Peptides against a protein of PDB entry 3WG5. Designs and how they scored, part 30

Target 1, 218 residues: chain A of PDB entry 3WG5
Amino acid sequence: LAKNIVYVAQIKGQITSYTYDQFDRYITIAEQDNAEAIIIELDTPGGRADAMMNIVQRIQQSKIPVIIYVYPPGASAASAGTYIALGSHLIAMAPGTSIGACRPILGYSQNGSIIEAPPKITNYFIAYIKSLAQESGRNATIAEEFITKDLSLTPEEALKYGVIEVVARDINELLKKSNGMKTKIPVNGRYVTLNFTNVEVRYLAPSFKDKLISYITD
Target 2, 218 residues: chain A of PDB entry 3WG5 as posed
Amino acid sequence: LAKNIVYVAQIKGQITSYTYDQFDRYITIAEQDNAEAIIIELDTPGGRADAMMNIVQRIQQSKIPVIIYVYPPGASAASAGTYIALGSHLIAMAPGTSIGACRPILGYSQNGSIIEAPPAITNYFIAYIKSLAQESGRNATIAEEFITKDLSLTPEEALKYGVIEVVARDINELLKKSNGMKTKIPVNGRYVTLNFTNVEVRYLAPSFKDKLISYITD

## One batch from the design tools (peptide; aimed at target 1 F125, target 1 (a further copy) P104)

Design b2_p14_5 (made by RFdiffusion4)
Pose (drawn by RFdiffusion4):
Structure b2_p14_5 (pose): chain A 218 residues (1-218), chain B 218 residues (1-218), chain P 14 residues (1-14)
Amino acid sequence: as target 2 above (218 residues)
Amino acid sequence: as target 2 above (218 residues)
Amino acid sequence: SASGVIIPVLGSAS
């Protein structure tokens, strides 16, 4: 009961309804165990707007900080993952990862051709991504360009431009650098200082169902 | 005189990429065997827009008539399934089935809440559903109300209002009543008269991949 | 590469 606990979970692949269930399951475990924070290792090339919005909402309502960590090297928080990142308490990127490219699309034709959205819906997601950035004090100008210019950024660029808070190689370095940082959004109405000194790290294994479903969608 | 071959397939559940694959697989089989028609027993609560549009497109390119049959009793062709029906060569409904209810939403939230669709998406789907109805000679005024009023119809109401062509209890009654009917959209440029005199019915089983995906869904 | 966020565009059928 007198411990400092950080949960670490993994989320890979397309952001879907099932991805929401994962976020909710992992975050719920951390909440019920009074965790200082949960670190989500995120690698997503794309996903659905409705599941992305539900995840952002679940993070907003989280009773503990949610740290989105674009990991491992070569991972991306592209498309839906970018919104999830902008909608969270802190963003960390591992070296060689990517963030951005969030243009909303109606989807893919028989060809694999891109089916673009009506111009106004592009404006809707611009307003939504600007809102997430402003609510978290992040660079909304660059966030808008994730859509309008299909802008993508490396870790160092994302840090310089004020989109993320940490560049870290691993969980330990992430804990060291983010220790003492305020969350970019509140936890239950209050902006919180992260206390990662003398912390127990607990890894949450992805379930059989997680790995299988992810593989199939792949 | 001649022996006419009719294929029958079942398509159930949410409309997704796998559903497009089912439509493509079943239709390709019927085309290669020079079938008179393929009948799809459709039961769907809704699904994704891009897959629905890809299915409508696949049906437009079909070298044989595609008959959408809302079957069994209790089934519906709601939301995305309505567009598939309106985009097909002939629509049949079994007693106690439903069609319509197509108001677009960005999706569902955590607590039963619904994420509203911006007006542009709504107007976009109004134009699209009116277009499918106009191209097939079905009631465009009523088709709009599938969206603007979330209108849903019984089979008897759907026939009366000119949205569908046949009300049938089974495959036997469907072939009997639809024999001699012209298709509502062309097959390769010409509107085909359906010849169901001297008919061999062939049932297509769902593949291993089909069954697995749906068991996981159940 | 990323093409962007897919808008699933669903219906409100019950």

Design b2_p14_5_s1 (made by RFdiffusion4, then SolubleMPNN; from b2_p14_5, 9 letters changed)
Fold by OpenDDE base, seed 5:
Structure b2_p14_5_s1 (fold): chain B 218 residues (1-218), chain C 218 residues (1-218), chain A 14 residues (1-14)
Amino acid sequence: as target 1 above (218 residues)
Amino acid sequence: as target 1 above (218 residues)
Amino acid sequence: GSDGIIIEALSAAK
């Protein structure tokens, strides 16, 4: 029996192997406590493709619903963050946030210019992002355009186009709006109806290691 | 006029953005002091492709010769390290070291299994590693086989096949053997003949930041 | 040998 607990954790900054460790730790805690769901407050400019793919896999293997919440206002689920969101059980965005801009790059040159990814790499990620959208019943055309047009969307646009499920100002509004929604992907082979009636919200803090890594990468 | 100074620095561990910062710092110091060359003692299992490509570019833009020395015995220039070496002005290896094993991977799955790179990505890096070998007059066939066969070579094999220029037990033997050699790529548009007669060897220490990052990533 | 991870940077074009 799920305890009427919803975990909330924050992931901020670049998507790296350390971000994978954060996702894994947070989801594992929530799984162990048999939580109804975990909400990840995500604010990322992007990051590593390998870490992103591992994070998506970790979410897909979760024993509980993982909700990606682009929060607070001013935050983004850019690049790698968009893939992570599209791989999750439910996507929410706060007003004043953004999603998209997913063009893969090889990196930055010494002058700060973008090193373009070869067409072969770009096409790989187009196929991958479209698969995530299709598997979750989200707009695969827009998912492709996140790469091909480097498209960025507002929460209202993303909702309108069927990229996300919820626009919410805070955790309370998110819980209220998502109550009774089905997960967009399975949890242990089953689509789960979210039950956020009389839930306790528990906040997970970053570990000392998480804080230290953030401090060094900033 | 080059001062009869040769810098020696150590780069150990995974190739990351922090490793790029190390290369940049070390090369910049040696450039500012108008050193005859810098020797980078390299020991790496591999790392990030973006960081690797940026490091290669930084080496190619160096105002002084950058010598990659796979050192000490037991060290490797694996994966990203091989690309860096092939992009450098001279490659040396100590006995008991290795070079190669360059198959690109997307990462590791949760069970520790390798996530294979799609053929499109593999082919991109085949083309890239071959270009580095060709530009430096090194064995491009073996460079390709570092990927396609995941080939690893001993120093003696690498020398025999024309992948590297020097086998040396220590810095003194390296300086002795490389004295009078031409760089395999240009320095500021010119192939430089190395002059290691009566040179002062100066060791560069890792910064506090370098040590801290190494401690966190280990 | 630790296989080299090719990490593609997915950065948002700022």
Scores: peptide ipSAE 0.034, ipTM 0.406, DockQ to the pose 0.708
OpenDDE base, seeds 1, 2, 3, 4: peptide ipSAE 0.074, 0.027, 0.038, 0.037; ipTM 0.338, 0.288, 0.312, 0.284; seeds 1, 2, 3, 4 fail the geometry check

Design b2_p14_5_s2 (made by RFdiffusion4, then SolubleMPNN; from b2_p14_5, 8 letters changed)
Fold by OpenDDE base, seed 5:
Structure b2_p14_5_s2 (fold): chain B 218 residues (1-218), chain C 218 residues (1-218), chain A 14 residues (1-14)
Amino acid sequence: as target 1 above (218 residues)
Amino acid sequence: as target 1 above (218 residues)
Amino acid sequence: GSDGVIIEALSAAK
């Protein structure tokens, strides 16, 4: 029986236009090979809102399930990463990771203090994050509080509150636990039941370009 | 039986004079072919108020129904986009989209902070947005709050509050749900009942010029 | 006049 393929790729660092290119490349490869799913191991402190919104859109347009996995332990889906996760087909977190803290800002002052966003922007992103949660059948109240309270959650809290779907230590546990789950948003208009029986895991390495840009943004 | 035609076109990005040209071109094509309607898939963060007002006027002068569809998921009819939507014959939103945040600004300071509009300008746009809502039989209180509170809404909220008419996942669902609805504003002085039975959907592609400008505004 | 007035959502960082 032809093995179904699950791709795994890593996205680490700030969310930028280059991060969009990574998502697009990874998802495109997995789509071309008719993979059962792609897992994106995500570790981000946040980044640009425009890039984040484009990434969410790209995920939602995917021809295959895109699973966001906050991994490894010590990683976070902070700020922009939370929006990306909420826009995905399934969210998993490893123990010792975090999600949330989504309040938009205009930037940092010279002394490192946050320049707060005006109410216009904050309210826009409240509506946006709530829409992502509602569409995915996730906790919209907590999604709002990720902004209004700058709330951050553990994996266990996030699971308990219905923000995420899986807590898993590694890819193997993730595949095992998510096997038979339905995607939280549709793939090509249909909710897909994940079938991770007899799958081949393929790792996508960062391109040379991906590696170079991580050096510039660090 | 000759198939009635429904056109679908996309407008994405900032609202500018060029965006007006896109609206004008798309609507003109649909008018010339005596289409049953045109659907404009809208995704905008906002833009220029002058261009927005011209677009609203162009829509209101259309010889056929113009449906604004906030699409795809992750898209928004933010700021100027809300005014455009409120000026249209029917508003639809896809799940995971947003509408609102309509407070006018004069621009951005060097530090990226918003330069607020004086009360005179703000009051002008309050009156304007309320007029659009009232004329279309939509929620004028919420329309005002899009400015005064910089409010943004989900599709479900917008539907519930009577700001929009349809929540739909795709064009097919939009056509299905809006079939038999009356336009919220008149077409050539008459409210039209939409008939989407046995329609042919025709997609209008962006012109080469349309594509080039998107590259400059990104 | 409406000239120079922007009705836009700002890109937020974070």
Scores: peptide ipSAE 0.041, ipTM 0.298, DockQ to the pose 0.103
OpenDDE base, seeds 1, 2, 3, 4: peptide ipSAE 0.029, 0.076, 0.070, 0.030; ipTM 0.326, 0.352, 0.344, 0.320; seeds 1, 2, 3, 4 fail the geometry check

Design b2_p14_5_s3 (made by RFdiffusion4, then SolubleMPNN; from b2_p14_5, 7 letters changed)
Fold by OpenDDE base, seed 2:
Structure b2_p14_5_s3 (fold): chain B 218 residues (1-218), chain C 218 residues (1-218), chain A 14 residues (1-14)
Amino acid sequence: as target 1 above (218 residues)
Amino acid sequence: as target 1 above (218 residues)
Amino acid sequence: GSDGVIIEVLSAAK
């Protein structure tokens, strides 16, 4: 019996327009091969709101389940990364990772201080992040507090509060623990039960362009 | 009689956190020398909202008049540049320049299409740009239309509609035409009458760091 | 095209 394929790809660094291209490319490859799912190993301090919203939309338009995995230990799904995670079909975190700190900022002053977004912008992103949480059946109160309190959570806290679905040390443990879980949002209008029995794991490498962009944005 | 000093500096390219540093540096130099004014030759397609708002605040905190001059011919004060201009003590434009196109965007999609800001964000910037126009005694209706209609104006139109104060071909004509004008916003709590009789023009060069950043962001 | 007013959602770098 032909093994179901699970793709694994890495997204690291700031969320930019180029990050959208990476998500789109990775998901498209997995869609074309009718993969069982794609796992995105995410490590980001944050980034642009526009790129974030486009990435969320691209995930929600995916023909296959998209799993956001905050990995490796020491990684974060901070700021824009939290929104992306909340917009995805399943969230996993490795031990020693973090999620949250979602306060919208207009950017940084010359001295590196954060320029706070005006209340109307903050309120927009509160409504947006709560919508993502509600649509995915995740904790909308905590999602709001990621902004209002600039809250950050451990994997254990995030699991306990119903923000994420899985704590896993590696891809094998993630596949084992998520096997039989339903996606938190629909895939092509249907909630999908993940089947990670007898799967082949395929790792996707960043393109040459992706590597160059990551180097310039760090 | 010691000639009053007018500083002239250039800001070109995208409005970023580094652009704030340039504004701050240039204005600080002019403040330290008790200049009569500083003229910023502005040519920008737009940029970041945070940097823009910080620049507006820095201009409004200036101890001396800050004149935004859209220069040379072919230049624009587009998007963020329009907000900066509306936040300044005087706006001038050279013939063949433009101002406007202020619709807030979240950024660009992978295909380069604009990602529109949600209505709440758009409404925030409508309120903000109208506030800048009202505080400066400029046309708040047109300021709103810079967003709602993505309106762009010629110097002649902008002058006619009361968006800007001066159309000038060069620094000498600008100084001549703006001589005796009151600042559109206060300087240290007072509206200042510009006195450009018998002035020394001092040009400020970008720092090495400023040059490097401009090269990377283009 | 003119770059619109860009909004960022960034975490405070600790």
Scores: peptide ipSAE 0.070, ipTM 0.569, DockQ to the pose 0.537
OpenDDE base, seeds 1, 3, 4, 5: peptide ipSAE 0.066, 0.046, 0.045, 0.063; ipTM 0.577, 0.549, 0.592, 0.603; seeds 1, 3, 5 fail the geometry check

Design b2_p14_5_s4 (made by RFdiffusion4, then SolubleMPNN; from b2_p14_5, 8 letters changed)
Fold by OpenDDE base, seed 3:
Structure b2_p14_5_s4 (fold): chain B 218 residues (1-218), chain C 218 residues (1-218), chain A 14 residues (1-14)
Amino acid sequence: as target 1 above (218 residues)
Amino acid sequence: as target 1 above (218 residues)
Amino acid sequence: GSDGVELPVLSAAK
């Protein structure tokens, strides 16, 4: 019996155009192999809005379910990472991770202080994040508070409030807990029931180019 | 007689956080040597709004005049490049260059089409670009039209309309034509009269790191 | 500090 393949890849660091390229490559590989899903282990402090929006769109256009997994313990899906998660087919978090802190900023001043975004931009991202939450049937009130209160949640809180779908310690527990769940957004126009009963886990490594870029940006 | 030093550096490509680092480094070197000015040869299709705003702020905080020179022929100060220019102490353009096309975009869709910014964001950048123009005594109406009409200008048009201060074929002509001009914004709280009568031109090279990043991002 | 969502790209229309 041909095992259904689940791909796992890691995306760590700031969300940039290179991060988009990683998402695109990883999802494309998984699509080509007709994988049951791809799990992206995400650890990000945030990053660029453009790259974030492109990543969200790429996820939503995926021919297979894309699961965002905030992993390992100590990781975060902060700011842009939260948007990406909310745009995905399923969100999981490991214990000891966090999600939220989505207040848009213009950047950092020379003294290291945050330059706040003007209300018009802030309000745009409030509307956008609420849309992502609503489209995925997740808590839009909390999504708004990720911006308005700069709220960060634990995995347990995020699960409790209906922001995420799974708390899992590792990939095996994630597969077990998410088995039989429906995707929170459509895959090719249909909500898919995840089937992880007889799966092979296949890890994707970053390309040499990805490693080089990571080395330079770190 | 100790020659006044004028630094010249090149910034080419997309405006990113690395571009900010280049601006910061170049300006810092010129400040440390008490240069009469630094000329930045700029060729950019645009880039990120955050990096752009930080660059503008860094220029405005400079202890010496920062001259943006759209160079060589065929180059552009497009989008973010226009904002940077409008935030600088003097703008020059070489014949055969362009300035403008400042319409903010959210990014590119997968089919390569532009995702337009919502009106709230567009209006913010209209206000911002007009502010930069007004603060520098440049044409705020044209600055607005860089967004609303996606206007691009030739050097001759930009000079005619009071967007830029100098059209020059090379550094020597730039120094000659800008000699005796007042900066369009303050340097350390004062409008400075440029003195290029007895200057030495010193070229700054990109760092190895800058070259590596450029190679990876191209 | 969480890097906030950076502003949209100001790029010239390709």
Scores: peptide ipSAE 0.034, ipTM 0.434, DockQ to the pose 0.702
OpenDDE base, seeds 1, 2, 4, 5: peptide ipSAE 0.048, 0.028, 0.054, 0.032; ipTM 0.291, 0.353, 0.555, 0.522; seeds 1, 2, 4, 5 fail the geometry check

Design b2_p14_6 (made by RFdiffusion4)
Pose (drawn by RFdiffusion4):
Structure b2_p14_6 (pose): chain A 218 residues (1-218), chain B 218 residues (1-218), chain P 14 residues (1-14)
Amino acid sequence: as target 2 above (218 residues)
Amino acid sequence: as target 2 above (218 residues)
Amino acid sequence: SSAGVVIPVLGAAS
């Protein structure tokens, strides 16, 4: 009961209704165990807007800070993952990862051709991504360009431009650098200082169902 | 005189990429065997827009008539399934089935809440559903109300209002009543008269991949 | 590469 606990979970692949269930399951475990924070290792090339919005909402309502960590090297928080990142308490990127490219689309034709959205829906997601950035004090100008210019950024660029808070190689380095940082959004109405000294790290294994479903969608 | 071959397939659940694959697989089989028609027993609560549009497109390119049959009793062709029906060569409904209810939403939230669709998406789908109805000679005024009023119809109501062509209890009654009917959209440029005199019915089983995906869904 | 966020555009059918 007198411990400082950080949960680490993994989320890989397309952001779907099942991805929401994962976020909710992992975050719920951390909440019920009074964790200082949960670190989500995120690698997503794309996903659905409805599941992305539900995840952002679940993060906003989280009783503990949610740290989105674009990891491992070569991972991306592209498309839906970018919103999830902008909608969270802190963003960390591992070296060689990517963030951005969030243009909303109606989807994919028989060809694999891109089915664009009506111009006004593009404006809707611009307003939504600007809102997430402003609510978290992040660079909304660059966030808008994730859509309008299909802008993508490396870790160092994302840090310089004020989109993320940490560049870290691993969980330990993430804890060291983010220790003492305020969350970019509140936890239950209050902006919180992260206390990662003398912390117990607990890894949450993805379930059989997680790995299987992810593999199938792949 | 001649022996006419009719294929029958079942398509159930949410409309997704796998559903497009089912439509493509079942239709290709019927085309290669020079079938008079393929009948799809459709039961769907809804699904994704891009897959629905890809299915409508696949049906438009079909070299043989595609008859959408809302079957069994209790089934529905709601939301995305309505567009598939309106985009097909002939629509049949079994007693106690439903069609319509197509108001687009961005999706469902955590607590029963619904994420509203911006007006542009709504107007986009109004134009699309009116177009499918106009191209097939079906009631465009009522088709709009599937969206603007979330209108849902019984089989008897759907026939009366000119949205569908046939009300049938089974495959036997469907072939009997639809024999001699012209298709509502062309097959390769010409509107085909359906010949169901002297008919061999062939049932297509769902593949291993079909069954696995649906068991996981159940 | 990413093309972007897919809008599933669902129906409010019950």

Design b2_p14_6_s1 (made by RFdiffusion4, then SolubleMPNN; from b2_p14_6, 8 letters changed)
Fold by OpenDDE base, seed 4:
Structure b2_p14_6_s1 (fold): chain B 218 residues (1-218), chain C 218 residues (1-218), chain A 14 residues (1-14)
Amino acid sequence: as target 1 above (218 residues)
Amino acid sequence: as target 1 above (218 residues)
Amino acid sequence: GSDGIELEVLSAAK
């Protein structure tokens, strides 16, 4: 029987291979304890496409629901963060956060100029982001526009357009609002109804390694 | 007047944004001292395409010749390392090293399986690697095969096929053999004849930050 | 500035 436990963890900064390790660790802990769900408080400007795709895969393979929560106010699920969110079981955003701006780049030149992705690559990510949206029953047109128009949305807009599922100010409000919602993608092949009635919230801290990497990258 | 100074630095491990920082730092130091050249001892299994492209650009923008030296024996300029080498002013390899294996991947799945790059991405990198080879007067057919056949070459093969310019056992032999060679790409718009007569060799160490990152990634 | 998804195509670490 699922323990009435919800894990909460924080992922902040650029999406990298280390971010994958964080996701994997956090989800694994929550899986082992048969948690009702894990909430990942996400604040990212974007990052690596490969790491992003691996994170999406890890989320999709989760034995429990993974909720992406763009938090705190001022945070973003930008670029890679949007893909990760669209690949998750539920997306929530706090007021004052943003999602989108997904145009791929090849990198930054020495002068800080963007190296544009060739159309072939851009089109690949358009197809990919649309697939994530479609599979999760979210707005694939807007998902495409996150790339083609480099669109960014407020929580209210994202909710209105069917990109996200919840706007919540804090974890307690998130749990209240998402209680009884079905996951937007399957867990172990089935859409799960979230049960956040009388749950214990457990916070996961970054590992020592995670802290050290974050310190160096900031 | 160019100081008869040649800098030598080591870059080891995966090609990342931090590797770019290393290249930038090393080249900048050598530029500031108006060195005859910098030799980068490279040992990499590959890494990030964006970082690779930025590194190539940084090399191409160098005010001094940048020599990629696949070193020590047992080292490789694999994947991203091959691109970096092909973008450089001169490539050398030590005996027992390798170059090639450039097939792009999107990443690794949780099970360690390779996520293949779609043909659109693969074809982009084929075009890119061929351009690097052509611009440097190196074998573009072999460069393509580094991707299409995931080809790896020995130093002797790479030299034979016109992929690299020098096989050398150590820095002293490299300097001896490359003395009087023209750079394979321009420096400040001109092909430079390398002058390694009576040069001082100066070794650059990783920064504290570089050391810390390497420690965490190993 | 929207940090674009940097395409990081990794080489197969052999």
Scores: peptide ipSAE 0.047, ipTM 0.356, DockQ to the pose 0.758; fails the geometry check
OpenDDE base, seeds 1, 2, 3, 5: peptide ipSAE 0.047, 0.023, 0.034, 0.030; ipTM 0.350, 0.280, 0.423, 0.284; seeds 1, 2, 3, 5 fail the geometry check

Design b2_p14_6_s2 (made by RFdiffusion4, then SolubleMPNN; from b2_p14_6, 6 letters changed)
Fold by OpenDDE base, seed 2:
Structure b2_p14_6_s2 (fold): chain B 218 residues (1-218), chain C 218 residues (1-218), chain A 14 residues (1-14)
Amino acid sequence: as target 1 above (218 residues)
Amino acid sequence: as target 1 above (218 residues)
Amino acid sequence: GSDGIEIPVLSAAK
C-alpha cells in the first residue's frame, strides 16, 4: 500500500515577500503530491504584516493540512510567526521555543528605536489576531495579550492556555502526538482528521533563490 | 468688538509621530484661544499610517473647526495627507496642487522598490478612507479610487467630484469662500457654520523642536 | 511617486 507522504520544510528568518514565495512553493509541492500534510519548521523573530497576511491566506487556501512547528529548541514564532501559526491547521512547539510578542510597529527610527503603531492599527491587528484564534478554536484572550501585553509563552504555557495543540521534541514525536487530531481550521471546507500511520517523511530543501534571499535578509 | 481669531499653521514633509505633536500643539493653541478656526497649510508626500490615524482622531476631537488647506501651489496632500484632509472639517486646495495616491505600502525593499500591502490591509484602508468620506459627506467612490486606482486629482477635479469644498489661491480667498459654509463633520457634536467676517489671522510658527525634527526627517 | 501609507511591521521587541 503506497505510504501517505508528509512533507517537512524549513522557514527561517524574517517574514518578507520572499517568505510568501517559500510557503507557496512548499505547500504547492505537497498539494501536487496529495500529501497527508506539510509540516513547516518555523523559526522567525517576525517581519512584515503584508507577507504575514498573504502567508495566512495561502495556508487557509491549502488543499492539504499545514502544520506550523516551532523548531528547533531555541527557535521562536515571534510576532508575524504567531499570526502565521494561529492561521494554520495545527500548531506544534519544541521544548525550549517561544511564541508571542505580536505588537505591531511601524519600523525603526534612525537611532534603531521601535516606532510604535497608532491605536487604530494596533486595534486592527488585535481584531485580526483574535479572529484567527476564534476561527481556529484557540484562546482569543491570550491572542489579544500577545499584542496588548506583548506576551510571550513557553510551549507548556501555550498548550495549557489552548494556544497550541502539540508539544513535541522532534518530527517523529510530532507525528505520533498529532495522529488522530482534527485540523483546527478546515481543509477544502472540511475539518480533517490527521492520519500519520505508516507515513513517509519527505524533506524539502530551500531553492537556490530561497537560500540567496535568506542570506541577503539576515 | 473683539475680532474672531483664525489661526494658520504649516505642516510640511512626511507624516510621522512628530507630525502628530505638531497638529496637537497647533490645535491646542487655537482651542485655548477659542479661535473661530485653525487652517493647516498642508504639503506632504505621505507617511505613516499610525501618525495619520492619530492626527485624524486629534482633528475629530478638536473643539474648533480644523481646515486642511493644500498650499502653496506645487504642494500635495498625497497618501496620508488625503486621509488627514478627509478626516477634517473642511478641505481647501490652491491651484496647482494635488490630492490622492493613497495606496498603502509596507515600505521599501533594499533596492528601493515599493513593497505592496497585502489585500487585507489594503481592504482595511479602503474601508477606512470610505468611512472618512461618508462621515464627511464627501465622494466615497473617489476616496476608494485613491487607493484602488492610485488616483490623484487636481483641485478643480476634486471640487467637481465632491472630494473637497474650496479652491482658493491664498488665505484671504479661502476665508472669503468658506465664510458661511458648514463644517463637513461635527465640532463638539454639532455642525458649525464658519464665520470669517471681521477675523484676525494669526500665524503659528513651528517650535524649535518641530524645526529640528523636520530637518532630520527630510 | 508619492510615498504610500507605511504599514506596520511585526517584530519582536529586542
Scores: peptide ipSAE 0.072, ipTM 0.436, DockQ to the pose 0.349
OpenDDE base, seeds 1, 3, 4, 5: peptide ipSAE 0.039, 0.137, 0.109, 0.101; ipTM 0.543, 0.701, 0.718, 0.628; seeds 1, 3, 4, 5 fail the geometry check

